# Peptides against a protein of PDB entry 1EMU: the designs that were tried, part 4

Target 1, 132 residues: chain A of PDB entry 1EMU
Amino acid sequence: PPYLKWAESLHSLLDDQDGISLFRTFLKQEGCADLLDFWFACTGFRKLEPCDSNEEKRLKLARAIYRKYILDNNGIVSRQTKPATKSFIKGCIMKQLIDPAMFDQAQTEIQATMEENTYPSFLKSDIYLEYT

## One batch from the design tools (peptide; made by RFdiffusion4, then SolubleMPNN)

Design b1_p8_6_s1 (from b1_p8_6, 3 letters changed)
Fold by OpenDDE base, seed 5:
Structure b1_p8_6_s1 (fold): chain B 132 residues (1-132), chain A 8 residues (1-8)
Amino acid sequence: as target 1 above (132 residues)
Amino acid sequence: VFDIESLL
């Protein structure tokens, strides 16, 4: 069953809507749902291929992601991303150079945080175990 | 799944 695949890799968990739902619920309980939301925000942003018609929209989205997750010093995403990574993102925003991959390093760092902490904890959680 | 459009 899918829940067994979730325990094999975070990738498998994030490829499953039920898995995502349960994991996000768990993260909310732990006060760190922003990790997952940011991860998906980065993925969604990267999928928006740059063109003349969406340049302003992409800039607005990038700025929103930056302000919500990176600039917020009290946020878990900000705390779990490296200063150089945050500085790079800030630079992109300030220069209005909005490459689709501008959040890739931050996404990688947040993914590592989930892999090392919240994902293992989720597999030990009541919500996951009761689902099995 | 997080909808990035919600940030607009």
Scores: peptide ipSAE 0.454, ipTM 0.932, DockQ to the pose 0.768
Fold by OpenDDE base, seed 1:
Structure b1_p8_6_s1 (fold): chain B 132 residues (1-132), chain A 8 residues (1-8)
Amino acid sequence: as target 1 above (132 residues)
Amino acid sequence: VFDIESLL
């Protein structure tokens, strides 16, 4: 069953709507749902292919992601991203250089945070174990 | 799952 694959890799968990739902519920209870939301925001942003017609929209989205997750010094995403990574993103925003990959390093760091902490904890949680 | 458009 899919829940066994979720325990084998975070990737498998994030590819499954039921897995995502349970994991997000767990993260929300732990006060760190922003980790997952930011991760998906980065993925969604990267999928927006740059073109003349969406340049302004992409800039607005980048700014929104930056303001919500990076600029907030008290946010868990901000706390779990490196200063150099945050500075790079800030630079992209200020210079209006909005490459699809501008959040890749931050996404990698947040993914590592989940791999090291919240994902293992989820697999030991009542939410996951009761589902199995 | 997460709708990035919601950020606009």
Scores: peptide ipSAE 0.445, ipTM 0.930, DockQ to the pose 0.830
Fold by OpenDDE base, seed 3:
Structure b1_p8_6_s1 (fold): chain B 132 residues (1-132), chain A 8 residues (1-8)
Amino acid sequence: as target 1 above (132 residues)
Amino acid sequence: VFDIESLL
């Protein structure tokens, strides 16, 4: 069953809508849903292929992601990303160099945080165990 | 799944 695959890898969990829903519920209770939201924001942003018609929209999205998750020094995403990574993103925003991959390093760092912390905790949580 | 459009 899918819930067993969720325990095998974070990737399997994030590929399943039910898994995502339960995991996000858990993260919200832990006060760290922004980790997952940021991760998906990065994925969604990367999927937007640059073109003349979406350039302004992509810039606005990049700025929004930056302001919500990176600039907020009290936010969990900001606390779990390296200063150099945050500085790079800031630089991209300031220079308006909005490459689809500009959040990749930050996404990697947040993914590592989930792998090492919240994902294992989720598998031990009442939410997950009661689902099984 | 998170809707990034909600950030606009």
Scores: peptide ipSAE 0.441, ipTM 0.929, DockQ to the pose 0.779
Fold by OpenDDE base, seed 2:
Structure b1_p8_6_s1 (fold): chain B 132 residues (1-132), chain A 8 residues (1-8)
Amino acid sequence: as target 1 above (132 residues)
Amino acid sequence: VFDIESLL
């Protein structure tokens, strides 16, 4: 069953709508849902194919992601990303060099945070165990 | 899945 796959890898969990829902609920209770939201924001942003017609939209989205998650020094995403990573993103925003991959390193760092901390905790949570 | 357009 899918819930067993969730325990095998974070990737499997994040590829399942039910898994995502339960994991996000858990993260919200832990006060760190922004980790997952940022992760998906990065994925969604990367999927936007650059073109003349969506350049302004992409810039606005990049700025929004930056301001919400990276610039917020009190946010968990900001605390769990490296200074050099945040500086790179800031540079992209300031230079208006909005490459689809501009958030990749930050996403990797946040993914590592989830892998090392919140994901294992989720598998021990009442939310997950009651689902099984 | 997070709707990134909600950030706009």
Scores: peptide ipSAE 0.446, ipTM 0.930, DockQ to the pose 0.756

Design b1_p8_6_s2 (from b1_p8_6, 4 letters changed)
Fold by OpenDDE base, seed 2:
Structure b1_p8_6_s2 (fold): chain B 132 residues (1-132), chain A 8 residues (1-8)
Amino acid sequence: as target 1 above (132 residues)
Amino acid sequence: VFDIDSLL
């Protein structure tokens, strides 16, 4: 069953809508839902292929992601990303060099945070165990 | 899945 796949890898969990829903509920209880939201924001942003018609939208999205998750010093995403990673993103915003991959390193660091902490905790949570 | 358009 899918819930067993969730325990095998975070990737499997994030590929399943039910898994995502349960995991996000857990993260909200832990006060760290921004980890998952940022992760998906990065994925969504990367999927937007640059073109003339979406240039303004992409810039606005990049700025929004930056302001909400990276610039917020009190946010968990900011605390779990390296200074060099955050400064690179800031540089992209300032230079208006909005490459689809500009958030990749930050996403990797946040994914590692989830892998090492919240994901294992989720698998031990009442939310997950009651689902199984 | 997070809707990134919600950030706009």
Scores: peptide ipSAE 0.505, ipTM 0.938, DockQ to the pose 0.766
Fold by OpenDDE base, seed 4:
Structure b1_p8_6_s2 (fold): chain B 132 residues (1-132), chain A 8 residues (1-8)
Amino acid sequence: as target 1 above (132 residues)
Amino acid sequence: VFDIDSLL
């Protein structure tokens, strides 16, 4: 069943709408739902291939992601991303060099945070175990 | 699933 696949990899969990919902609920209880939201924001942003028609939207989205998750020093994403990574993103925003991959390193770091902490904890949580 | 358009 799908819930067993969720325990095999974070990737499998994030590919399943039910898994995402349960995991996000767990993260909200832990006060760190922004980890997952940021992860999906990065994925969504990367999928927006640059063109003349979406340039303004991409810039606005990049700025929004930056302001909400990176610039917020009290946020979990900011605390779990390296200074050099945040500095790079800031540089991209300031220079208006909005490459689809500009958040990739930050996404990787946040994914590692989830892999090392929240994902294992989720698999031990009442939310997951009661679902099984 | 997070909707990035919600950030706009």
Scores: peptide ipSAE 0.514, ipTM 0.940, DockQ to the pose 0.787
Fold by OpenDDE base, seed 1:
Structure b1_p8_6_s2 (fold): chain B 132 residues (1-132), chain A 8 residues (1-8)
Amino acid sequence: as target 1 above (132 residues)
Amino acid sequence: VFDIDSLL
């Protein structure tokens, strides 16, 4: 069943709607749902290929992601991303150089945070175990 | 699934 695949890799969990829902519920209880939301925001942003018609939208989205997750020094995403990574993103925003990959390093760091902490904890949680 | 448009 899918829930067994979730325990084999975070990728399998994040590729399953039920898995995402349960994991996000767990993260909310832990006060760190922003980790997952940011991860998906980065994925969604990268999928928006730059063109003349979406330039303004992409800039607005990049700025929104930056303001919500990176600029907030008290946020968990900000605390779990390296200063150099945040500075790079800030630079992209200031220079209006909005490459689809501009959040890749931050996404990688947040993914590592989940892999090391929240994902293993989720697999030991009542939410996951009761689902099995 | 997170809707990035919600950030706008």
Scores: peptide ipSAE 0.513, ipTM 0.939, DockQ to the pose 0.792
Fold by OpenDDE base, seed 3:
Structure b1_p8_6_s2 (fold): chain B 132 residues (1-132), chain A 8 residues (1-8)
Amino acid sequence: as target 1 above (132 residues)
Amino acid sequence: VFDIDSLL
């Protein structure tokens, strides 16, 4: 069953809508849903292929992601991303160099945070165990 | 899944 695959890899969990829903519920209870939201925001942003018609939208999205997750020094995403990574993103925003991959390093760092902390905790949580 | 458009 799918829930067993969720325990095998974070990737499997994030590829399953039910898994995502349960994991996000868990993260909200832990006060760290922003980790997952940011991760998906990065994925969604990267999928937006630059073109003339979406340039302004991409810039606005990049700014929004930056302001919500990176600039907020009290946010969990900001706390779990390295200063150099945040500085790079800031630079991209300031220079308006909005490459689809501009959040890749930050996404990697947040993914590592989930892998090391929240994902293992989720697998021990009542939410997951009661689902199984 | 997270809707990035919600950030706008």
Scores: peptide ipSAE 0.505, ipTM 0.938, DockQ to the pose 0.784

Design b1_p8_6_s3 (from b1_p8_6, 4 letters changed)
Fold by OpenDDE base, seed 3:
Order: structure tokens, then sequence, then C-alpha cells
Structure b1_p8_6_s3 (fold): chain B 132 residues (1-132), chain A 8 residues (1-8)
């Protein structure tokens, strides 16, 4: 069953709508849903191919992601991303150099945070165990 | 799945 695959890898969990839903619920209870939301925001942003028609939209999205997750020093995403990574993103925003991959390093760092802490904790959680 | 459009 899918829930067994979720325990095999975070990737498998994040490829499953039910898995995502349960994991996000768990993260919300832990006060760290922003980790997952940011991760998906980065993925979604990267998938937007730059073109003349979406340039402004992409810039606005990048700014929104930056303001919500990176600039907020009290946020968990900000706390779990390295200063150099945040500075790079800030630079991209300020220079309006909006490459699809501009959040890749931050996404990697947040993914590592989930891999090391919240994902293992989820697999031990009542939410997951009751689902199984 | 998180909808990034919600950030706008």
Amino acid sequence: as target 1 above (132 residues)
Amino acid sequence: VFDISSLL
C-alpha cells in the first residue's frame, strides 16, 4: 500500500496526495507547515518557464515567496536556511534576475531539514500510525 | 498540493 512507500522515502510521500495531506497536517500541528509549503512553492516556481508573457507574474511570485518565507526572520524557513542562501535570493530579487532555479539551494536546505527531523517524526506520529 | 498562486 502507498503508506508503506511513504516510509521508504520522503520523495514517495511527496508524490502522493494523501501522503502530502497527512504530512502537512502533522507539520501544522508542529508549527512548521511552512517547510512543506515553501518546498512546493519552490517546485511550482521552477516549473514556470520564463517567457515574455509571464515575466511580471514570475517576479511577483518570487517576491511573494521571498517575503513570506525568506525575509521573515521569525519563520522556520528563514531559520532553517543558511545566510548565504538567503542573501543570494535577496540579490536575485533586488536585481530582478529571476532564474527558475533561484530557490533551488533553499529548497535543498529545507528538504534536508525535513529529511532529518520532521519526516522521521511524522513516521512516528499518531497521524501516520493511525492511518496504517 | 500547495497552490503557489495563493501567494499572490
Scores: peptide ipSAE 0.312, ipTM 0.904, DockQ to the pose 0.788
Fold by OpenDDE base, seed 1:
Structure b1_p8_6_s3 (fold): chain B 132 residues (1-132), chain A 8 residues (1-8)
Amino acid sequence: as target 1 above (132 residues)
Amino acid sequence: VFDISSLL
């Protein structure tokens, strides 16, 4: 069953709508749902292929992601990303150089945070265990 | 799934 695959890898969990829903519920209870939201925001942003017609939209989205998750020093995403990573993102925003991959390093760092902490905890949670 | 458009 899918829930067993969720325990095999975070990727399997994040590729399943039910898995995502349960994991996000768990993260909300832990006060760190922003980790998952940011991760998906990065994925969604990277999928927007640059073209003349979406340049303004991409810049606005990049700025929104930056302001919501990176700029806020008290946020969980900001605390779990390296200063150099945040500085790079800031630089991209300031220079208006909006490459699809500009959030990749930050996404990697947040993914590592989930892999090391919240994902293992989720697999031990009542939410997951009661689902099984 | 998170909708990034919600950020706009």
Scores: peptide ipSAE 0.302, ipTM 0.902, DockQ to the pose 0.789
Fold by OpenDDE base, seed 2:
Structure b1_p8_6_s3 (fold): chain B 132 residues (1-132), chain A 8 residues (1-8)
Amino acid sequence: as target 1 above (132 residues)
Amino acid sequence: VFDISSLL
């Protein structure tokens, strides 16, 4: 069943709508839903192919992601990303060099955070165990 | 699933 695949990899969990829903519920209880939201924001942003018609939109979106998750020093995403990574993103925003991959390193670091603690904790949670 | 458009 799918829930067993969720325990095999975070990738499998994030590919399943039910898995995402349960995991996000767990993260909200832990006060760290922003980890998952940022992860998906990075994925969504990277999928937007640059073109003349969406240049302004992409810039606004990048700014929004930056302001919401990176700039806020009190946020969990900011605390779990390295200073050099945040500085690079800031540089992209300031220079208006909005490459689709500009959040990749930050996404990798947040994914590692989830892999190392919140994902394993989820698999031990009442939410997951009651689902099984 | 999180919709990034909600950030705009």
Scores: peptide ipSAE 0.325, ipTM 0.907, DockQ to the pose 0.787
Fold by OpenDDE base, seed 5:
Structure b1_p8_6_s3 (fold): chain B 132 residues (1-132), chain A 8 residues (1-8)
Amino acid sequence: as target 1 above (132 residues)
Amino acid sequence: VFDISSLL
C-alpha cells in the first residue's frame, strides 16, 4: 500500500496526495507547515518558465515567497535556511533578476530539514500510525 | 499541494 512507500522515502510521500495531506496536517500540529508550503512554492515557481507575458507575475510571486518565508526572521523557513542563501535571494529580488532557479538552494536546505527532522517524526506520529 | 497563486 502507498503508506509503506511513504516510509521508504520523502519523495514517495510527496508524490502522493494523501501522503501530502497527512504530512501537512502533522506539520501544522508541529507549527512547521511552512516547510512544506515553501517547498511546493519553490517547485511551482521553478516551473514558471520566463517569457514576456509572465515576467511581472513571476516577479510578484518571487517577492511574495521572499516576504512570506525568507524575510520573516521568526519563521521556520528563515531559521532553517542559511544566511548566504537568504542573502542571495534578497539580492535577486532587489536586482529584479528572477531566475527560475533562484530558490533552488533554499528549497534544498528546507528539504534537508524535512528529511532530517519532520519526516522521520511524521513516521512515528499518531497521524501516520493510525492511518496504517 | 500548495497553490502558489494563493500568495498573490
Scores: peptide ipSAE 0.319, ipTM 0.907, DockQ to the pose 0.779

Design b1_p8_7_s1 (from b1_p8_7 with D5E)
Fold by OpenDDE base, seed 5:
Structure b1_p8_7_s1 (fold): chain B 132 residues (1-132), chain A 8 residues (1-8)
Amino acid sequence: as target 1 above (132 residues)
Amino acid sequence: DSLLESLL
């Protein structure tokens, strides 16, 4: 069953809508749902191919992601990303150099946080265990 | 692809 695959890798969990839903519920209870929301925001942003017609929209979206997750010093994403990574993102925003990969390093760092902390905890949670 | 991505 799918829930067994979820225990094999975070990737498998994030490829399943039911898995995502349960994991997000768990994260929300732990006060760190922003980790997952940011991760998906980065993925979605990267998928937006730059073109003449969407430059302004991409800039606005990048700014929104930056303001929501990076600029907030009290947020879980900000606390789990390295200063150099945040500075790089800020630089991109200020220079209006919006490369599709500008959030890649931050996404990697947040993914590592999930892999090392919240994902293992989820697999031990009542939410997951009761589902199985 | 995910619901969360669609909220962007």
Scores: peptide ipSAE 0.027, ipTM 0.647, DockQ to the pose 0.240
Fold by OpenDDE base, seed 4:
Structure b1_p8_7_s1 (fold): chain B 132 residues (1-132), chain A 8 residues (1-8)
Amino acid sequence: as target 1 above (132 residues)
Amino acid sequence: DSLLESLL
């Protein structure tokens, strides 16, 4: 069953809508749902190929992600991303150089945080175990 | 004691 795949890899969990839902619920209870929301925001952003017609929209989206997750010093995403990574993103925003991959390093760091902490804890949580 | 606290 799918829930066994979820225990095999975070990737499998994040590729399943039911898995995502349960994991996000768990993260919300722990006050760190922003980790997952940011991760998906980065993925979605990267999928938007740049062109003349969507340049302004991409910039607005990048700014929104930046303001919501990176700029907020009290946020879990900001605390779990390295200063150099945040500085790079800020630079992209300020220079309006919006490469599809501009959040990749931050996404990697947040993914590592989930892999090392929240994902293992989720697999030990009542919410996951009750689902199995 | 929360996961969030452990990450801070």
Scores: peptide ipSAE 0.026, ipTM 0.654, DockQ to the pose 0.035
Fold by OpenDDE base, seed 3:
Structure b1_p8_7_s1 (fold): chain B 132 residues (1-132), chain A 8 residues (1-8)
Amino acid sequence: as target 1 above (132 residues)
Amino acid sequence: DSLLESLL
């Protein structure tokens, strides 16, 4: 069943709508849902193909992601991303150089945080265990 | 494919 695949890899968990839902619920209870929300925001942003017609929209979205998760020093995403990574993103925003991959390093760092902490904890959580 | 992605 799918829940067994979730225990095999974070990727499998995040590729399953039910898995995502349960994991996000768990993260919310732990006060760190922003980790997952940011991760998906990065994925969604990267999938947006740059073109003349969406340049302004992409910039606005990048700014929104930046302000919500990176600029907020009190946020968990900000605390779990390296200063150099945050500085790079800030630079992209300020220079209006909005490459689809501009959040990749930050996403990688947040993914590592989940891999090392919240994902293992989820697999030991009542939410997951009750589902199985 | 996630809800969040669909909102972007």
Scores: peptide ipSAE 0.026, ipTM 0.649, DockQ to the pose 0.237
Fold by OpenDDE base, seed 1:
Structure b1_p8_7_s1 (fold): chain B 132 residues (1-132), chain A 8 residues (1-8)
Amino acid sequence: as target 1 above (132 residues)
Amino acid sequence: DSLLESLL
């Protein structure tokens, strides 16, 4: 069953709509839903292929992600990303050089945070265990 | 895919 696959890898959990829903509920209770929201924001942003007609829209979206998660010094995403990674993203925004992969390093660091902390805790949570 | 991705 799918819930057993969720315990085998974080990737399997994030590929399942039911898994995502339960995991996000758990993260909200722990005050760290922004980790997952940022991770999916990065994935969605990378999927937007740049073209002449969407340059301004991609810049606005990148700025929104930057302001919400990176610039907020009190946010969990900001605290769990390295200064050099945040500085690089800021540089891209300031220079208006918006590569589809500009958030990749930050996404990797947030994924590592989930792998090491919140994902293992989720598998021990009442939310997951009651589902099984 | 996620709800958040669909909003982008």
Scores: peptide ipSAE 0.027, ipTM 0.652, DockQ to the pose 0.235

Design b1_p8_7_s2 (from b1_p8_7 with S2E D5E)
Fold by OpenDDE base, seed 3:
Order: C-alpha cells, then sequence, then structure tokens
Structure b1_p8_7_s2 (fold): chain B 132 residues (1-132), chain A 8 residues (1-8)
C-alpha cells in the first residue's frame, strides 16, 4: 500500500496527494508547514519556462517566494537555509536575474532539513500511525 | 498555478 512507500522515501511521500496532505497536517501542528510549502513553491517555480510573456510574472513570483520565506528572519525556512544561499537569492532578485533554478540550492537545504527532522518525526506521529 | 498560489 502507498503508506508503506511513504516510509521508504520522502520522494514517495511527496509524490502522493494523500501523503502530502497528511504530512502537511503534521507539519502545521509542528509549526513548520512552511518547509513543505516552500519546497513545492520552488518546484512550481522551476517548472515555469521563461518566455517573453511571463517574464514579469516570474519576477513577481520569485519576489513573493523571497519575501515570504527567505527575507523573514524569524521564519523556519530562513533559519534552515545557509546565509550564502539566501544572499544568492537576494542577488538574483535585485539583479532581476530570474533563472528557473535560482531556488534549487535553498530547496535542497530545506529538503535536507525535512529528511533529517520532520520526515522521520512524521513517520512516528499519531497522524501517520493512525492512517496505517 | 493555483497550487503554487495557495502555498504563498
Amino acid sequence: as target 1 above (132 residues)
Amino acid sequence: DELLESLL
């Protein structure tokens, strides 16, 4: 069953709508749903192919992601990303160099945070165990 | 992207 695959890898969990829903619920209770939201924001942003018609929209979206998750010094995403990574993103925003991969390093760091902390905790949570 | 917007 899918819930067993969720325990085998974070990737399997994030590829399953039910898994995502349960994991996000868990993260909300832990006060760290922003980790997952940021992760998906990065994925969604990367999927947007640059073109003349969406350049301004992509910039606005990048700015929104930056302001919500990176600039907020009290946010969990900001606390779990390296200063150099945040500085790079800031630089991209300031220079208006909006490459689809500009959040890749930050996404990697947040993914590592989930792998090391929240994902294992989720597998031990009442939410997950009651689902199984 | 509605999903992306909902995450922000």
Scores: peptide ipSAE 0.035, ipTM 0.715, DockQ to the pose 0.382
Fold by OpenDDE base, seed 1:
Structure b1_p8_7_s2 (fold): chain B 132 residues (1-132), chain A 8 residues (1-8)
Amino acid sequence: as target 1 above (132 residues)
Amino acid sequence: DELLESLL
């Protein structure tokens, strides 16, 4: 069953709607749902291929992601991303150089945070175990 | 992904 695949890799968990839902519920209870929301925001942003017609839209979206997750010094995403990574993102925003990959390093760092902490904890949680 | 869209 899918829930066994979730325990084999975070990728399998994040590729399953039920897995995502349960994991996000767990993260909310732990006060760190922003980790997952940011991760998906980065994925979605990268999928928006740049063109003349969406330049302003992409800039606005990048700025929104930056303001919500990176600029907030009290946020968990900000605390779990490296200063150099945050500075790079800030630079992209200030220079209006909005490459689809501009959040890749931050996404990688947040993914590592989940792999090391929240994902293992989720697999030991009542939410996951009761689902199995 | 509906969830993905909602997060953007």
Scores: peptide ipSAE 0.033, ipTM 0.685, DockQ to the pose 0.295
Fold by OpenDDE base, seed 5:
Structure b1_p8_7_s2 (fold): chain B 132 residues (1-132), chain A 8 residues (1-8)
Amino acid sequence: as target 1 above (132 residues)
Amino acid sequence: DELLESLL
């Protein structure tokens, strides 16, 4: 069953809508749902191919992601991303150089945080175990 | 992804 695959890799968990839902519920209880939300925001942003017609929209979205997750010093995403990574993102925003991959490093760092901490904890959680 | 769509 899918829940067994979830225990094999975070990728498998995040590729399953039920898995995502349960994991996000768990993260919310732990006060760190922003990790997952940011991760998906980065993925979505990267999928927006740059073109002349969407340049301003992409900039606005990048700014929104930056302000919500990176600039918030009290946020879990900000605390789990490296200063150099955050500075790079800030630079992109300030220069209005909005490459589709501008959040890739931050996403990688947040993914690592989930892999090392929240994902293992989720597999030990009542939420997951009761689902099995 | 529904969650992704809700966030963007």
Scores: peptide ipSAE 0.035, ipTM 0.690, DockQ to the pose 0.301
Fold by OpenDDE base, seed 4:
Formats: C-alpha cells, sequence, structure tokens
Structure b1_p8_7_s2 (fold): chain B 132 residues (1-132), chain A 8 residues (1-8)
C-alpha cells in the first residue's frame, strides 16, 4: 500500500497527495510546515521556463519566495538554509537574474533538513501510525 | 500543492 512506500522514501511520500496532506499536517503541528511549502514552491518555480512573456511574473514569484521564506530571519526555512545560499538567492533577486534553478541549493538544504528530522519523526507520529 | 497553486 502507498503508506508503506511513504516509509521507504521521502520522495514517495511527496509524490502522493494523501502523503503530502498527512505530512503537512504533522509539520504544521510541529510549527514547520514552511519547510514543505518552500520545497514545493521551489519545485513549482523551477518548472516555469523563462520566456519574454513571463519574465516579470517569474521575478515577482522569486521575490515572493525570497521574502516569505529566505528573508524572514525567524522562519524555519531561513534558519535551515546556509548563509551563502541565502546570499546567493538575494544576489539573484537584486541582479534580477532569475534562473529557474536559483532556489535549487536552498531546496536541497531544506530537503536534507526534512530527511534528517521531520520525515523520520513523521513516520513515528500518531498521524502516520494511525493511518496505517 | 495548495501553496504552489496559490503562487502559480
Amino acid sequence: as target 1 above (132 residues)
Amino acid sequence: DELLESLL
């Protein structure tokens, strides 16, 4: 069943809407739902291929992601991303060099955070165990 | 994802 696949990899969990929902609920209870939201924001942003018609939209979206998650010093994403990574993103925003991959390193770091802590904790949570 | 849908 799908819930067993969720325990095999974070990737499997994030590929399943039910898994995402349960995991996000868990993260929200832990006060760190922004980890997952940011992760998906990065994924979505990367999927937006640059073109003349969407340049402004991509810039605005990048700025929004930056302001919401990176610039917020009290946020979990900001705390779990390295200074150099945040500085790079800031540089991209300031220079208006909005490469689809500009959040990749940050996403990787946040994914590692989830892999190391919240994902394992989720698999031990009442939310997950009661679902099984 | 709900957030992604809101952003895109």
Scores: peptide ipSAE 0.033, ipTM 0.707, DockQ to the pose 0.346

Design b1_p8_8_s2 (from b1_p8_8 with S1D D2A)
Fold by OpenDDE base, seed 2:
Structure b1_p8_8_s2 (fold): chain B 132 residues (1-132), chain A 8 residues (1-8)
Amino acid sequence: as target 1 above (132 residues)
Amino acid sequence: DALLESLL
């Protein structure tokens, strides 16, 4: 069953809508749902192909992600990303240089945080175990 | 992307 695949890798969990839903519920109870939301925001942003007609929209979206997750010093994403990574993103926003990959390093760091902490905890949680 | 919009 799919839930066994979720235990094999975080990637398998994040490829399954039911897995995502349960994992997000767990994260929300732990006060760190922003980790997953930011991860998907980065993925979604990277999928937006830049063109002349959508530059302003992409900039606004990048600003929104930056302000919500990176600029918030009290947020879990900000605490789990390295200063140099946050500085780079800030620079992109200020210079209006919005490459589709501008959040890649931050996404990698947040993914590592989930791999090391919240994902293993999820697999031991009542939410996951009751589902199995 | 509806998911991205819902996360912002």
Scores: peptide ipSAE 0.037, ipTM 0.726, DockQ to the pose 0.399
Fold by OpenDDE base, seed 4:
Structure b1_p8_8_s2 (fold): chain B 132 residues (1-132), chain A 8 residues (1-8)
Amino acid sequence: as target 1 above (132 residues)
Amino acid sequence: DALLESLL
């Protein structure tokens, strides 16, 4: 069953809508749902290939992600990303150099945070165990 | 993703 795959890898969990839903519920209870939301925002952003017609929209989206998750010093994403990574993103925004991969390092760092902390905790949670 | 769509 899918829930067994969820325990094998975070990737499997994030590839399943039910898994995502349960994991996000858990994260909300822990006050860190922004980790997952940011992760998906980065993935979605990277999928948007740059072209002349969407340049302004991509910039707007990048700014939104930056302001919501990176610029907020009190946010869990900001606290779990390295200063150099945040500075790089800020630089991209200021220079309006919006490469599809501009959030990749931040996404990697947030993914590592989930792998090391929230994901293991989720597998021990009542939410997950009751589902099994 | 709904969140991404809301940001666009």
Scores: peptide ipSAE 0.039, ipTM 0.736, DockQ to the pose 0.673
Fold by OpenDDE base, seed 3:
Structure b1_p8_8_s2 (fold): chain B 132 residues (1-132), chain A 8 residues (1-8)
Amino acid sequence: as target 1 above (132 residues)
Amino acid sequence: DALLESLL
C-alpha cells in the first residue's frame, strides 16, 4: 500500500495526495506546516515557464513567496534556510531577475530539514500509525 | 495559480 512507500522516502510521501494531507496535518500540529507549504510553493513556482506575458505575474509570485517565508524572521522557513540562500533570493527579487530556479537552494534546505526531523517524526506519529 | 496561492 502507498503508506509503506511513504516510509521509504519523503519523495514518495510528497507524491501522494493522501500522504501530503496527513503530513501537513502533522506539521500543523508541530507548528511547522510552512515547511511543506514553502516546498510546494517552490515547486509550483519553478513550473511556471517564464515568458513575456507572465513576467510581472511571476515577479509578484516570487515576491509573495519571499515575503511570506523568507523575509519572516520568526518563520520556520527563514530559520531553516541559510543566510546566503536568503540573500540570494532577496537579490533576485531586488534585481527583478526571476529565474524559475531561484528558490531551488532554499527548497533543498527546507527539504533537508524535513528529512532530518519532521519526516522521521511523522512516521512515528499517531497520525501515520493510525492510518496504517 | 490559485492552488499555489493557497499554499502561501
Scores: peptide ipSAE 0.039, ipTM 0.733, DockQ to the pose 0.356
Fold by OpenDDE base, seed 1:
Formats: C-alpha cells, sequence, structure tokens
Structure b1_p8_8_s2 (fold): chain B 132 residues (1-132), chain A 8 residues (1-8)
C-alpha cells in the first residue's frame, strides 16, 4: 500500500495527495507547515516557463514567496535557510532577474530540514500510525 | 496542491 512507500522516501510521500494531506496536518500541529508550503511554492514557481507575456506575473509571484518566507526573519523557513541563500534570492528580486531556478537552493535546504527532522517524526506520529 | 494553486 502507498503508506509503506511513504516510509521509504520523502519523495514518495510528497507524490501522494493523501500523504501530503496527512503530513501537512502533522506539520501544522508542530507549528511548521510553512516548510511544506514553501517547498510546494518553489516547485510551482519553477514550473512557470518564462516568456515575454508572464514576466510581470512571475516577478509578483517571486516577490510574494520572498516576502512571506524569506524576508520574515522570525519564520521557520528563514531560520532554516542559509544567509547566503537568502541573500541570493534578495538579489534576484532587487535586480528583477527572475530565473525559474532562483529558489532551488532554498528548496533543497528546506527539503533537507524535513528529511532530518519532521519527516522521521511524522513516521512515528499518531497520524501516520493510525492511518496504517 | 491547494496552497500551490492559491499562489499561482
Amino acid sequence: as target 1 above (132 residues)
Amino acid sequence: DALLESLL
């Protein structure tokens, strides 16, 4: 069953709508749902192909992600991303150089945080175990 | 994902 695959890799968990829902519920209880929300925001942003007609829209979306997760010094995403990574993102925003991959390093760092902490805890949680 | 859709 899918829940066994979730225990084998975080990737398998995030590819399953039921897995995402349960994991997000767990993260909300732990006060760190922003980790997953930011991760999906980065994935969605990267999927937007740059073109002349969507330049302004992509900039606005990048600004929104930056302001919500990176600029907020008290946020968990900001605390779990390296200063150099945050500075790079800020630079992209200020220079209006909005490459589809501009959040990739930040996403990688947040994914590592989940792999090391929240994902293992989720597999030991009542939410996951009751589902099995 | 609902959150992703809300951002896009």
Scores: peptide ipSAE 0.032, ipTM 0.709, DockQ to the pose 0.364

